# Ledger of designs, part 11: peptides against a protein of PDB entry 6PSE

Target 1, 78 residues: chain A of PDB entry 6PSE
Amino acid sequence: PSEEEEYARLVMEAQPEWLRAEVKRLSHELAETTREKIQAAEYGLAVLEEKHQLKLQFEELEVDYEAIRSEMEQLKEA

## One batch from the design tools (peptide; made by RFdiffusion4, then SolubleMPNN)

Design b1_p9_7_s3 (from b1_p9_7, 3 letters changed)
Fold by OpenDDE base, seed 2:
Structure b1_p9_7_s3 (fold): chain B 78 residues (1-78), chain C 78 residues (1-78), chain A 9 residues (1-9)
Amino acid sequence: as target 1 above (78 residues)
Amino acid sequence: as target 1 above (78 residues)
Amino acid sequence: EEFFRKLLE
């Protein structure tokens, strides 16, 4: 039997007191997991924003670099 | 009474059949929320890696840019 | 980064 099937059997055979405790346990775990999920999402968004800003800076530098490179190349070819 | 207190009372007064159903419900929600948390974490790590690679590229470009800038400046001052 | 790793543990 799978662990899932064994757990299902346990739930079906359990006394009310155990079931109440299990509801409490699951509720607690769900609350914490939900909080962690939300935190992960928020942190992920922050990282995305940082990445975006970095990308913008990089692209600006690329433009400036190409300008100087081109100028330098022209001078060297002269 | 808070929603939490009301829910707690419901659990305490509920019949075994309801409790078993609630365990099933909570188990399902926990499983899905856990999966979502994991997905969020994996995505976050991926973005961090992308950001890191971008940072490295940016720093390399900065070095190259400063080299050309300095050379150009020297030529102009001559 | 460590935050995300811990969530996967």
Scores: peptide ipSAE 0.548, ipTM 0.873, DockQ to the pose 0.968
Fold by OpenDDE base, seed 5:
Structure b1_p9_7_s3 (fold): chain B 78 residues (1-78), chain C 78 residues (1-78), chain A 9 residues (1-9)
Amino acid sequence: as target 1 above (78 residues)
Amino acid sequence: as target 1 above (78 residues)
Amino acid sequence: EEFFRKLLE
C-alpha cells in the first residue's frame, strides 16, 4: 500500500485523542508553510525589482556606448 | 473570545467524524500551500540567476565602454 | 539564494 493509503487508513481508525493531535500538527505546519510562502513571494518581488533597475542601467549604458562607438567610427572613416 | 480560542474549543469538543473531516481539510490546504511555496522558491531562484547573468553582461559592457571612452579622450587631447 | 534553496529541501 502507498503511504497515502496507509495514512488514510490510520485517520479512519484513529481515536479522538490522536485526531485532535493531528489537527494541531497540521495546523502548525500549515501556518509555518504559509509564512514561508509569503516570505518567498516578497523576496522574489524584491529580486525582480533589483533586476529591473539593473536592466534600466544596462540599457542606459548601451545608449552611451553606441553614441561613443558611432562617433569613433566616424572619426576613423573621415 | 478570539477566533483561535473558539477553534481550539471546537476541536476539543468535536466528534470523531468532524475531526477526520478537519484532518482531511488541513491536509489538502497544506499540500496546496506547500506546492505554492515550492513554486515561489523555484521562481525566486530563476530570477536570481537572470539577475546574475545580467550583472555579468553589464560589467562586460562597462569594460568595453571605458576602453572606448579612454581612446576617445586620448584622441581629443592629442 | 540560500533562503530559496532551504524552502526546496
Scores: peptide ipSAE 0.548, ipTM 0.873, DockQ to the pose 0.978
Fold by OpenDDE base, seed 3:
Structure b1_p9_7_s3 (fold): chain B 78 residues (1-78), chain C 78 residues (1-78), chain A 9 residues (1-9)
Amino acid sequence: as target 1 above (78 residues)
Amino acid sequence: as target 1 above (78 residues)
Amino acid sequence: EEFFRKLLE
C-alpha cells in the first residue's frame, strides 16, 4: 500500500487522543505554510515592481540613445 | 473567547467522526496551500531572473550610450 | 533569490 493509503488507515483506526494531536499538528503546519505563501507573494510583487521600474528606465535610455546615434550619423555624413 | 479558543474547545469535545473529518479537511487545505506556496516561489524566481537579464541589458546600453555621447561631444568641440 | 529557493525545499 502507498503511504497515503497507510495514513488513511491510521486515521480510520486512531483513538480520539491521536486524532486531536493530528488536528493540532496539521493546523500548525497549515499556519506556517500559509505565512510562507504570503511572504513569497509579497516578495514576488516587490521584485516585479523593481523590474517594472528598471524597464521604464531602460526604455528611456533607448530613446535617448537612438536620438544621439541618429544625430551623430547625420553629423558624420555632412 | 477568541475564535482560536473556541476552536480549541471544539476539538477537545469533538467525537471521533468529526475529528477524522477535520484531519481530512486540514490535510486538503495544507496540500493546496503548499502548492500555492511553491507556485509563488517559482514565479518569484522567474521574475528575479528576468530582472537580472534586464539589468545586464541596461548596463550594456549605458556603456554604449556614454561612448557615443563622448564621441559626439568631441566631434562638436573640434 | 535564496528566499524563494528555500521555500521549494
Scores: peptide ipSAE 0.548, ipTM 0.873, DockQ to the pose 0.973
Fold by OpenDDE base, seed 1:
Structure b1_p9_7_s3 (fold): chain B 78 residues (1-78), chain C 78 residues (1-78), chain A 9 residues (1-9)
Amino acid sequence: as target 1 above (78 residues)
Amino acid sequence: as target 1 above (78 residues)
Amino acid sequence: EEFFRKLLE
């Protein structure tokens, strides 16, 4: 039997005291996992923002570079 | 009373049928939240890698830019 | 980076 099927049988045969304890356990784990998920999302957003800022800087430098490159090229070809 | 206290009382007074249903609900939510957490983490890693690649490209362009800038400056001052 | 890796463990 799969672990899922075994767990399902356990829940079906469990006494109320065990079930209450399991609800408590699952609630705690859900809360903890939810916090971790939220934190991951927040950190992900921060990294995205950093990447975006870097992209803007890169594009600005590309413009400046092409300007100088073009000027230099024209001077050499004149 | 806090929502947490009310929920705790509900669990204490609940019948086995309700408790089993609640275990099932919480298990499902935990599984779903866990998948979302993992997805967020994987996405975060992907963005970090993209940021890293962009940083390398930026640094390469900076080197090229400074080379041309310096050459141009020397030509103008000569 | 380590933070995200830890979440996957």
Scores: peptide ipSAE 0.546, ipTM 0.873, DockQ to the pose 0.967

Design b1_p9_7_s4 (from b1_p9_7, 3 letters changed)
Fold by OpenDDE base, seed 5:
Structure b1_p9_7_s4 (fold): chain B 78 residues (1-78), chain C 78 residues (1-78), chain A 9 residues (1-9)
Amino acid sequence: as target 1 above (78 residues)
Amino acid sequence: as target 1 above (78 residues)
Amino acid sequence: EEFFRALLE
């Protein structure tokens, strides 16, 4: 039997004291995991914003670079 | 009483049938939340890698830009 | 990304 099947059987055959303890355990784990999920999402959004700002800076530099390149090309051809 | 206190009382006074159903509910929510957390972490890493590659490209362009700027400055001063 | 926003809802 799989671990899931064995766990299901345990829950079905468990006494109220074990079940109450299991509810407490699962509630705690759910709360922690939920907090971690939220933190991961917030961090992901922060990194996306940083990437976006970096992209804007990169595009600005590309414009400046092409301007100088073009000017220099014109000077060399004159 | 707080919702948490009321919930705790409910768990303490609940029958085995309710407790088993609650274990099932919490297990399902925990599994789903765990999957979402993992996905968030994986996507966050992907964005970090993209940001890193963009940073490298930006730094390379800065070097090229300064090279052309310096060359043009020298030409104008000659 | 909408994925991250959805996780916060």
Scores: peptide ipSAE 0.547, ipTM 0.873, DockQ to the pose 0.956
Fold by OpenDDE base, seed 2:
Structure b1_p9_7_s4 (fold): chain B 78 residues (1-78), chain C 78 residues (1-78), chain A 9 residues (1-9)
Amino acid sequence: as target 1 above (78 residues)
Amino acid sequence: as target 1 above (78 residues)
Amino acid sequence: EEFFRALLE
């Protein structure tokens, strides 16, 4: 039997005291995991924003670079 | 009483059938939340890598831009 | 981006 099936059997045969303890344990783990998920999501959004700002700066620099490059090219061709 | 205190009271007074169902529910939610947390972490790492690569490209362009700017400045001053 | 926002809902 799989660990999942064995656990299911344990739950089916468990006394109320064990079940209450298990509910408490699972509730705690769920709360902790939920907090970690939220933190990961918030961090991901922050990094996305940073990347977006960097992209905008990069695009501005590309425009400036092409302007100078074009001017330089014109000077060399003249 | 807080919702947490009310829930705790419910668990204390609950029958085995309800407790078994609650263990099943919490186990499912924990598994789902854990999967979401892992996915968030993986996606966050991918975005970080993209930002890092963009930063490197930006730095390269800055070097190239300063080179052309300097050359242009020298031509204008001569 | 929507992925992370969905996780916060």
Scores: peptide ipSAE 0.547, ipTM 0.873, DockQ to the pose 0.966
Fold by OpenDDE base, seed 3:
Structure b1_p9_7_s4 (fold): chain B 78 residues (1-78), chain C 78 residues (1-78), chain A 9 residues (1-9)
Amino acid sequence: as target 1 above (78 residues)
Amino acid sequence: as target 1 above (78 residues)
Amino acid sequence: EEFFRALLE
């Protein structure tokens, strides 16, 4: 039998005391995992914002660069 | 009493059938939350990599921009 | 991104 099948059988054959302990264990793990998920999501949003700001700066620099490049080309051809 | 205290009392007073159902519910939620956490971590890493690549491009453009700016300054002063 | 926002809901 798979680990999942063995676990399912354990749950079905367990006494109330074991089941209560298992509810407590699972509740704890769920709380921790939920916190970690939230932290990961918040961090992801922060990185996205940083990337967005960087993209804006990059685009602004591209505009300035093309302006100078064009002016330079005109000066060299004169 | 808090929601947590009320829930704790419910678990202590529950019949085995309810406890087994609760174990199943919590196991399901834990599995889903774990998947979401993993996805968030993977997407976060991808965004970090994109931001890093953008930063490299930005730094390269800064170098090119300063080179042209300096050359332009010299041409205008000649 | 909506993905991260959805995880916080």
Scores: peptide ipSAE 0.547, ipTM 0.873, DockQ to the pose 0.957
Fold by OpenDDE base, seed 1:
Structure b1_p9_7_s4 (fold): chain B 78 residues (1-78), chain C 78 residues (1-78), chain A 9 residues (1-9)
Amino acid sequence: as target 1 above (78 residues)
Amino acid sequence: as target 1 above (78 residues)
Amino acid sequence: EEFFRALLE
C-alpha cells in the first residue's frame, strides 16, 4: 500500500479528536509553506529587478564603447 | 470575533464527516502551495544564473572599454 | 516577472 492509501485509511478511521488535531497541523503547515512561497516570490522579483538594472547599465556601456571604438577606428584609418 | 476564532469554533463543533473533508481540502491546498513554492525557488535560481551571466559579460565589456579608453587618452596626450 | 507576481496574489 502506498503512503497515500495508508494515510487515507487513517483519516477514514480516525476519531474526531485526531481529526481536529490533524486539521490544526495541516493549517499550520499550510501557513508556513505559504509564507515560504511568498518569500521566494518576493526574492525572485528582487533578483529580476537587479538583472534589469544590470541590463540597463550594460546597454549604456555598449553605447559608450561603440562610440569610442568608432572614433578610434576613424583615427587609425586617417 | 476574528476569522481565526470563528474557524476554530467551527472545527471544534464540526462532525467527523466535515473534519475528514477539511483534512482532504487542507492536504490538497498544502500540496499545491508546496508545488508553487518549489517552482518559485527553481525559477529564482534560473534568474540568478541569468544575472550572473550578464554580470560576466558586463565585466568583460568594462575591461575592453577601459583598454580602448586608455589607448585613446594616450593618443590624445601625445 | 508575472510568474512571481501571480504567486503573491
Scores: peptide ipSAE 0.546, ipTM 0.873, DockQ to the pose 0.960

Design b1_p9_8_s1
Fold by OpenDDE base, seed 2:
Structure b1_p9_8_s1 (fold): chain B 78 residues (1-78), chain C 78 residues (1-78), chain A 9 residues (1-9)
Amino acid sequence: as target 1 above (78 residues)
Amino acid sequence: as target 1 above (78 residues)
Amino acid sequence: LEEYFKSLL
């Protein structure tokens, strides 16, 4: 049998004391995993914002670069 | 009483049938939340890599921009 | 931050 099937049998045959302990364990793990998920999402959003700001700076520099490149080209063709 | 205290009392007074159902519910939510946490972490890593590549491109453009700016400055001072 | 995200996997 799979670990999942063995666990399912354990739950079906368990006494109330074991079941209450398991509810407590699972509740704790769920709360911890939920906090980790939320924190990961918050950090992900922060990195997204940093990337977005960097992209805006990059696009501004591209505009300035093309302006100077074009001016330089005009000077060299004159 | 807080919702947490009320829930704790419910667990303490619950019958085995309710406890088994609660173990099943919590197991499902934990599995789902774990998948969401992993997905958030994978997404965060992807955005970090994108930001890193963008930063490298930005730094390359800064070098090229300063080269043209310096050449232009030399031409205007001559 | 990279190591942080890796630690969650």
Scores: peptide ipSAE 0.652, ipTM 0.877, DockQ to the pose 0.983
Fold by OpenDDE base, seed 3:
Structure b1_p9_8_s1 (fold): chain B 78 residues (1-78), chain C 78 residues (1-78), chain A 9 residues (1-9)
Amino acid sequence: as target 1 above (78 residues)
Amino acid sequence: as target 1 above (78 residues)
Amino acid sequence: LEEYFKSLL
């Protein structure tokens, strides 16, 4: 039998006291996992914002670079 | 009474059939939330890697830009 | 931060 089948059998045969304890355990794990999910999402958004700002800076530098490159090319061909 | 206190009372007074159903519900929610947490973490890692690659490209462009800027300055002062 | 995300997997 799989662990899942064993667990399912345990739940079916369990006394109310065990079931109440299991509800408490699962509620605790759900709360912790939910907090971790939210925190991960928040940090992910922060990194996205940093990446976006960096992209904007990169694009500005590309424009400035092309301007100087073009000017330099014209000076060399003169 | 808070929602938490109301829920706690419900669990204490519940029949085994309700408790088994609640274990099933909580197990399902925990599985879903765990998957979402993992997905958020994977997404965060992906964005971090993209940010890192962009940072490297930006630093390369800065070096190239400074080289051209310096060369242009020398040509203008000659 | 990378180690943080890895710890969640």
Scores: peptide ipSAE 0.650, ipTM 0.877, DockQ to the pose 0.984
Fold by OpenDDE base, seed 1:
Structure b1_p9_8_s1 (fold): chain B 78 residues (1-78), chain C 78 residues (1-78), chain A 9 residues (1-9)
Amino acid sequence: as target 1 above (78 residues)
Amino acid sequence: as target 1 above (78 residues)
Amino acid sequence: LEEYFKSLL
């Protein structure tokens, strides 16, 4: 049987005291995992913002670069 | 009493059938939350890589820009 | 930060 099937059987055969303990364990793990998820999401958003700001700077530099390139090209052609 | 205290009392007074159902519910929520956490982490890594690549492109453009700027400045001074 | 995200996987 799969681990999941074995676990399911264990839960079905368990005594109330074990079940209460399992509820407590799962509640704790859920709380921790939820905190980790939220933190990961927050950091992800921060990186996304950094990337966005970098993209804006890049685009500004592209504009400036093309301006100078164009001017220089015109000077060379004259 | 806090919601947490009320929930704790409910668990202590619950029948086995309710407890088994609660274990199942919590297990499902934990699985979903875990998946979401992993997805958030994977997304974060992807954005980090994108930011890194963008940074490299930006640095290359900075070099090219300064080269043209310097050349243009020298031409103007001559 | 990369190692942080990797630690969550």
Scores: peptide ipSAE 0.653, ipTM 0.878, DockQ to the pose 0.980
Fold by OpenDDE base, seed 5:
Structure b1_p9_8_s1 (fold): chain B 78 residues (1-78), chain C 78 residues (1-78), chain A 9 residues (1-9)
Amino acid sequence: as target 1 above (78 residues)
Amino acid sequence: as target 1 above (78 residues)
Amino acid sequence: LEEYFKSLL
């Protein structure tokens, strides 16, 4: 049987003391995993913001670059 | 009493049938939250990579911009 | 930060 099937059997056959301990364990793991998920989401948003600011700087530089390129082209054609 | 204290009391006084149902519920929530955490981490890595590639493009454009700026300056000084 | 995200996988 799979580990999941064996675990399900264990839960069905378990005494109340084991079940209470398992509820406590799972509650603890759920709380920790939830905190980790939230923190990961927050850091992801921070990186997105950094990327967005970098994109704005890049677009500004592109505009400046094209302006100089165009001026240079006009001077060379004269 | 706090919700946590009331929940703890409920677990201590609960019958095996309730405890088994609670183990099942918590296991389900933990599995879902774990998947969401992993997804958040993968998304964070993807955004980091995008930011890195954008940074490389930005640095390349800075080099090109300074080259043209310098050439333009030299032409205007002649 | 990359190592952080990797640690969550």
Scores: peptide ipSAE 0.652, ipTM 0.877, DockQ to the pose 0.980

Design b1_p9_8_s2
Fold by OpenDDE base, seed 2:
Structure b1_p9_8_s2 (fold): chain B 78 residues (1-78), chain C 78 residues (1-78), chain A 9 residues (1-9)
Amino acid sequence: as target 1 above (78 residues)
Amino acid sequence: as target 1 above (78 residues)
Amino acid sequence: LEEFLRSLL
């Protein structure tokens, strides 16, 4: 039998005291995992914003670079 | 009483049938939340890598821009 | 940040 099937059997045959303890354990793990999920999402959004701002700066620099490159090319062709 | 205190009392007074159902519910929610947490972490790591690559490209362009700017400045001062 | 995210996997 799989670990999942063994666990299901354990839950089915367990006494109320074990079941209450398992509810408490699962509630705690769910709360922890939920906090971790939220924190990961918040960090991901912060990095997305940083990447977006960096992209805007990069595109602005590309425009300035092409302007100078074009001016330099015109001078060299004269 | 808080919702947390009311829930704790419910668990303490509940019958085995309710407790087994609650273990099943919490197990399912924990599995879902765990998948969501992993997905958020993977996404955050991907965005971090993209930001890092963009930063490298930006720094390379800054070097090229300063080289052309300096050359243009020298020509204008002559 | 990267270490934290990796710790969640």
Scores: peptide ipSAE 0.541, ipTM 0.873, DockQ to the pose 0.982
Fold by OpenDDE base, seed 1:
Structure b1_p9_8_s2 (fold): chain B 78 residues (1-78), chain C 78 residues (1-78), chain A 9 residues (1-9)
Amino acid sequence: as target 1 above (78 residues)
Amino acid sequence: as target 1 above (78 residues)
Amino acid sequence: LEEFLRSLL
């Protein structure tokens, strides 16, 4: 049997004291995993905003660079 | 009592059939939340890498821009 | 930040 099937059998045959302990364990893990998920999502959004601001700055610099490049090309060809 | 204290009392007074159902519920929520946490982490890492690559490109363009700006300044002052 | 995100995988 798979680990999942073996665990399902364990839960089926368990005494109330084991089941209460398992509920406590799972509740703790769920709370911790939920906090980690939320924190990861918040960090992802923050980095996405930073990347967006950087992209805007990069595009502005590209425009300025092309303006100077074009002016330089004109001066060299004249 | 807090919702947490009330839930703790519910678990303490619960019958085995309720406890088994609660283990099943919590296991499902934990599995789902774990998948979501991993997905959020993977997304955050991908955005971090994209931001890093963009930062490198931006810094390279800044160097190229300053080179042309300096050359242009020299030509205008001569 | 990167280390934290990696720790979640």
Scores: peptide ipSAE 0.542, ipTM 0.873, DockQ to the pose 0.975
Fold by OpenDDE base, seed 5:
Structure b1_p9_8_s2 (fold): chain B 78 residues (1-78), chain C 78 residues (1-78), chain A 9 residues (1-9)
Amino acid sequence: as target 1 above (78 residues)
Amino acid sequence: as target 1 above (78 residues)
Amino acid sequence: LEEFLRSLL
């Protein structure tokens, strides 16, 4: 039997005391995992914002670079 | 009583059938939340990598920009 | 941050 099938059987045959303990355990794990998920999402959004700001800076520098390149080309041709 | 206290009382007074159903519910929610957490983490790591690559490109462009700026300054001074 | 995210996997 798979671990899942064995666990399902355990739940079916369990006494109330075990079941209450299992509810408590699962509730705790769910709460913890939920907090971790939310935190991960928040961090992801923060990094996205940082990347976006960096992209804007990069594009600004590209514009400045091309302006200087063009000016230099004109100077060399004159 | 708080919702938490009420829930705790419900668990204490519950029949085995309710407890088994609750274990099943919590197990399902935990599995789903775990998958979502992992997905969020993977996404965050991907964005971090993208930001890192962008930072490298930005720094390379800064070097190129300063080189051209310096060359142009030299041309104008001559 | 990276370490935290990795710890979730």
Scores: peptide ipSAE 0.539, ipTM 0.872, DockQ to the pose 0.973
Fold by OpenDDE base, seed 3:
Structure b1_p9_8_s2 (fold): chain B 78 residues (1-78), chain C 78 residues (1-78), chain A 9 residues (1-9)
Amino acid sequence: as target 1 above (78 residues)
Amino acid sequence: as target 1 above (78 residues)
Amino acid sequence: LEEFLRSLL
């Protein structure tokens, strides 16, 4: 039998005191996992904002670069 | 009493059939939250990689820009 | 940050 089937049997045959302990365990793990999920999401958003700001700076530099490149080309062709 | 205290009382007074249902519910929520946590982590890592690649491109453009700027300055001062 | 995110996988 799979671990899932063994666990299901354990839950079906368990006494109330074991079931209460299992509810406590699962509640704790859920709270911890939820906190980790939220923190991961917050970090992802922070990095996304940093990337966005960097992209804007890159585009500004690209415009300035093309301006100088064009001016340089004009000077060399004269 | 807080929601936590009310829930604790519910668990202490619950029958085995309710406790088994609660274990099932919590197990489902834990599995779902775990999947969401993993997805958030994967997304964050992807954005970090994109930001890193963009930073490298930005630094390369800065080098090229400074080279042209310097050459332009030399041409204008001659 | 990267190490933290990797620890969640």
Scores: peptide ipSAE 0.540, ipTM 0.873, DockQ to the pose 0.981

Design b1_p9_8_s4
Fold by OpenDDE base, seed 3:
Structure b1_p9_8_s4 (fold): chain B 78 residues (1-78), chain C 78 residues (1-78), chain A 9 residues (1-9)
Amino acid sequence: as target 1 above (78 residues)
Amino acid sequence: as target 1 above (78 residues)
Amino acid sequence: MEEFFRSLL
């Protein structure tokens, strides 16, 4: 039998005391996992914002670069 | 009483049939939340990589910009 | 931060 089938059998054959303990265990794991998920989402948004700001700086530099490149071309041809 | 205290009381007073159903419910929520956590982590890593690549491109453009700026200054002063 | 994300996988 798979681990899942063994676990299912354990749950079906368990006494109330074990079941209450299992509810407590699962509730704890769910709370921890939920906290980790939220933290990951928050950090992901922070990185997105940093990337966005960097993209804006990059685009600004591209504009300045093209302006100087164009001016340089004109000076060299004069 | 708080929601947590009410829930704790419900668990302690529940019959085995309800407890088994609650174990099933919590197991399902834990599985879903775990999947969402993993997805958030994978997304965060992807955005970090994109930001890193963008930073490299930005640094490369800065080098090119400074080179042209310096050359332009020399041409204007000649 | 990268290590944080990796720790969640």
Scores: peptide ipSAE 0.623, ipTM 0.871, DockQ to the pose 0.985
Fold by OpenDDE base, seed 5:
Order: structure tokens, then sequence, then C-alpha cells
Structure b1_p9_8_s4 (fold): chain B 78 residues (1-78), chain C 78 residues (1-78), chain A 9 residues (1-9)
């Protein structure tokens, strides 16, 4: 039997004391996992914003670079 | 009483049938939340890598820009 | 931050 099937049998055959303890355990794990998920989402958004700002800086530098490249090409062809 | 205190009382006074249903509910929510957490972490890592590659490209362009700027300065001062 | 994300996997 799979671990899931065995766990399902345990739940079906368990006494109320075990079931209450299991509800408590699962509630705790759910709360922890939920906090971690939310934090991961917040950090992900922060990194996205940093990437966006970096992209803007990169695009600005590309414009400046092409301007100088073009000016230098003009000077060399004159 | 807080919602948490009221929930705790429900768990303490609940029949086995309710407790088994609650274990099932919590197990399902935990599984979903865990998958979402993992997905958020994977996306975060992907964005970090993209940011890193963008940073490398930016640094390369800065080097190229300074090279052309310096060359043009040399030409104008000659 | 990378370590944080890795710790969640």
Amino acid sequence: as target 1 above (78 residues)
Amino acid sequence: as target 1 above (78 residues)
Amino acid sequence: MEEFFRSLL
C-alpha cells in the first residue's frame, strides 16, 4: 500500500485523541507553509522590481552608447 | 472569544466524524499551499537568474561605453 | 535571498 493509503487507514481507525493531535499538527504546518508562501511572493516581487530598474538603466546606457557610436562614426567619415 | 479560541473549543468537543473530515480538509489545504510555495520559490530563483544575466550584460556595455567615450575624448583633444 | 528560495524547495 502507498503511504497515502496507509495514512488514510490510520485516520479512519484513529481514536479521538489522535485525531485532535493530528488536527493541531496540520493546522500548525499549514500556518507555517502559508507564511513561507507569502514571504516568497513578496521577495519575488522585490526581485522583479530590481530587475525592472536595472533594465531601465540598461536601456538608458544603450541610448547613450549609440549616440556616441554614431557621433564617432560621423567624425571618422568626415 | 477569538476565532482561534472558538476553533480550539470545536476541536475539543468534536465527534470523531468531524475530526476525520477536518484532518482531510487540512491535509488538502496543506498540499495545495505547499505546491504554491514551491512554485513561488522556483519563480523567484528564475527571476534572480534573469537579473544576474542582465547585470552581466549591463557591466559589459559599461565597459564598451567607456572605451568609446575615451577614444572620442582622445580624438577631440588631438 | 537565493538561499531563502532554495530553502523552500
Scores: peptide ipSAE 0.621, ipTM 0.871, DockQ to the pose 0.976
Fold by OpenDDE base, seed 1:
Structure b1_p9_8_s4 (fold): chain B 78 residues (1-78), chain C 78 residues (1-78), chain A 9 residues (1-9)
Amino acid sequence: as target 1 above (78 residues)
Amino acid sequence: as target 1 above (78 residues)
Amino acid sequence: MEEFFRSLL
């Protein structure tokens, strides 16, 4: 039997006291997991913002670089 | 009474059939939330890698830019 | 931050 099937059987055969304890346990785990999920999402957004700012800086530098490169090329050709 | 206190009372007064259903519900929510947490973490790692690659490209461009800038400056001073 | 994300997996 799979662990899932065994667990299902346990729940079906369990006494009320065990079931109440299991509800409490699951509620706690859900709360913790939810907090971790939210934190991960928040950090992910922060990294996205950092990447975005870096992208903007990169694009600015590309423009400046091409300007100087072009000027230099023209000077060398003259 | 807080929602948490009301829920706690509900669990204490609940019949076994309700408790089994609640265990099933919570188990399902936990599974979904866990999957979402994992997805968020994986996505965060992916964005970090993208940012890292972008940083490397930016640093390369900075080096190239400074080289041309310096050469251009020397030419202008001569 | 990488360690944080890895800790969630």
Scores: peptide ipSAE 0.623, ipTM 0.872, DockQ to the pose 0.980
Fold by OpenDDE base, seed 2:
Structure b1_p9_8_s4 (fold): chain B 78 residues (1-78), chain C 78 residues (1-78), chain A 9 residues (1-9)
Amino acid sequence: as target 1 above (78 residues)
Amino acid sequence: as target 1 above (78 residues)
Amino acid sequence: MEEFFRSLL
């Protein structure tokens, strides 16, 4: 039997005291995992914002670069 | 009483059938939340890598830009 | 931050 099937059997055969303890354990783990998930999402958004700002700066520099490049090319061709 | 205290009371007074169902529910939610947490972490790492690559490209363009700017400045001063 | 994300995997 799989671990899942064995666990399911344990739950089916368990006494109320064990079940209450298991509910408490699972509730704690769920709360902790949920907090970690939310924190990961928040950090992910922060990094996305940083990347976006960097992208804007990059595009601005590209425009400036092409302007100077074009001016330089014109000066050399003249 | 807080929702947490009310829930704790419910668990203490619950019958085995309810407790087994609650264990199943919490197990499912924990599995789902864990998957979402992992996905968020993987996504965060991907965005970090994208930002890093963009930073490298930006730095490369800055070097090229300063080179052309300097050359242009020298041509104008001469 | 990278270490944080890695710690969640």
Scores: peptide ipSAE 0.621, ipTM 0.872, DockQ to the pose 0.979

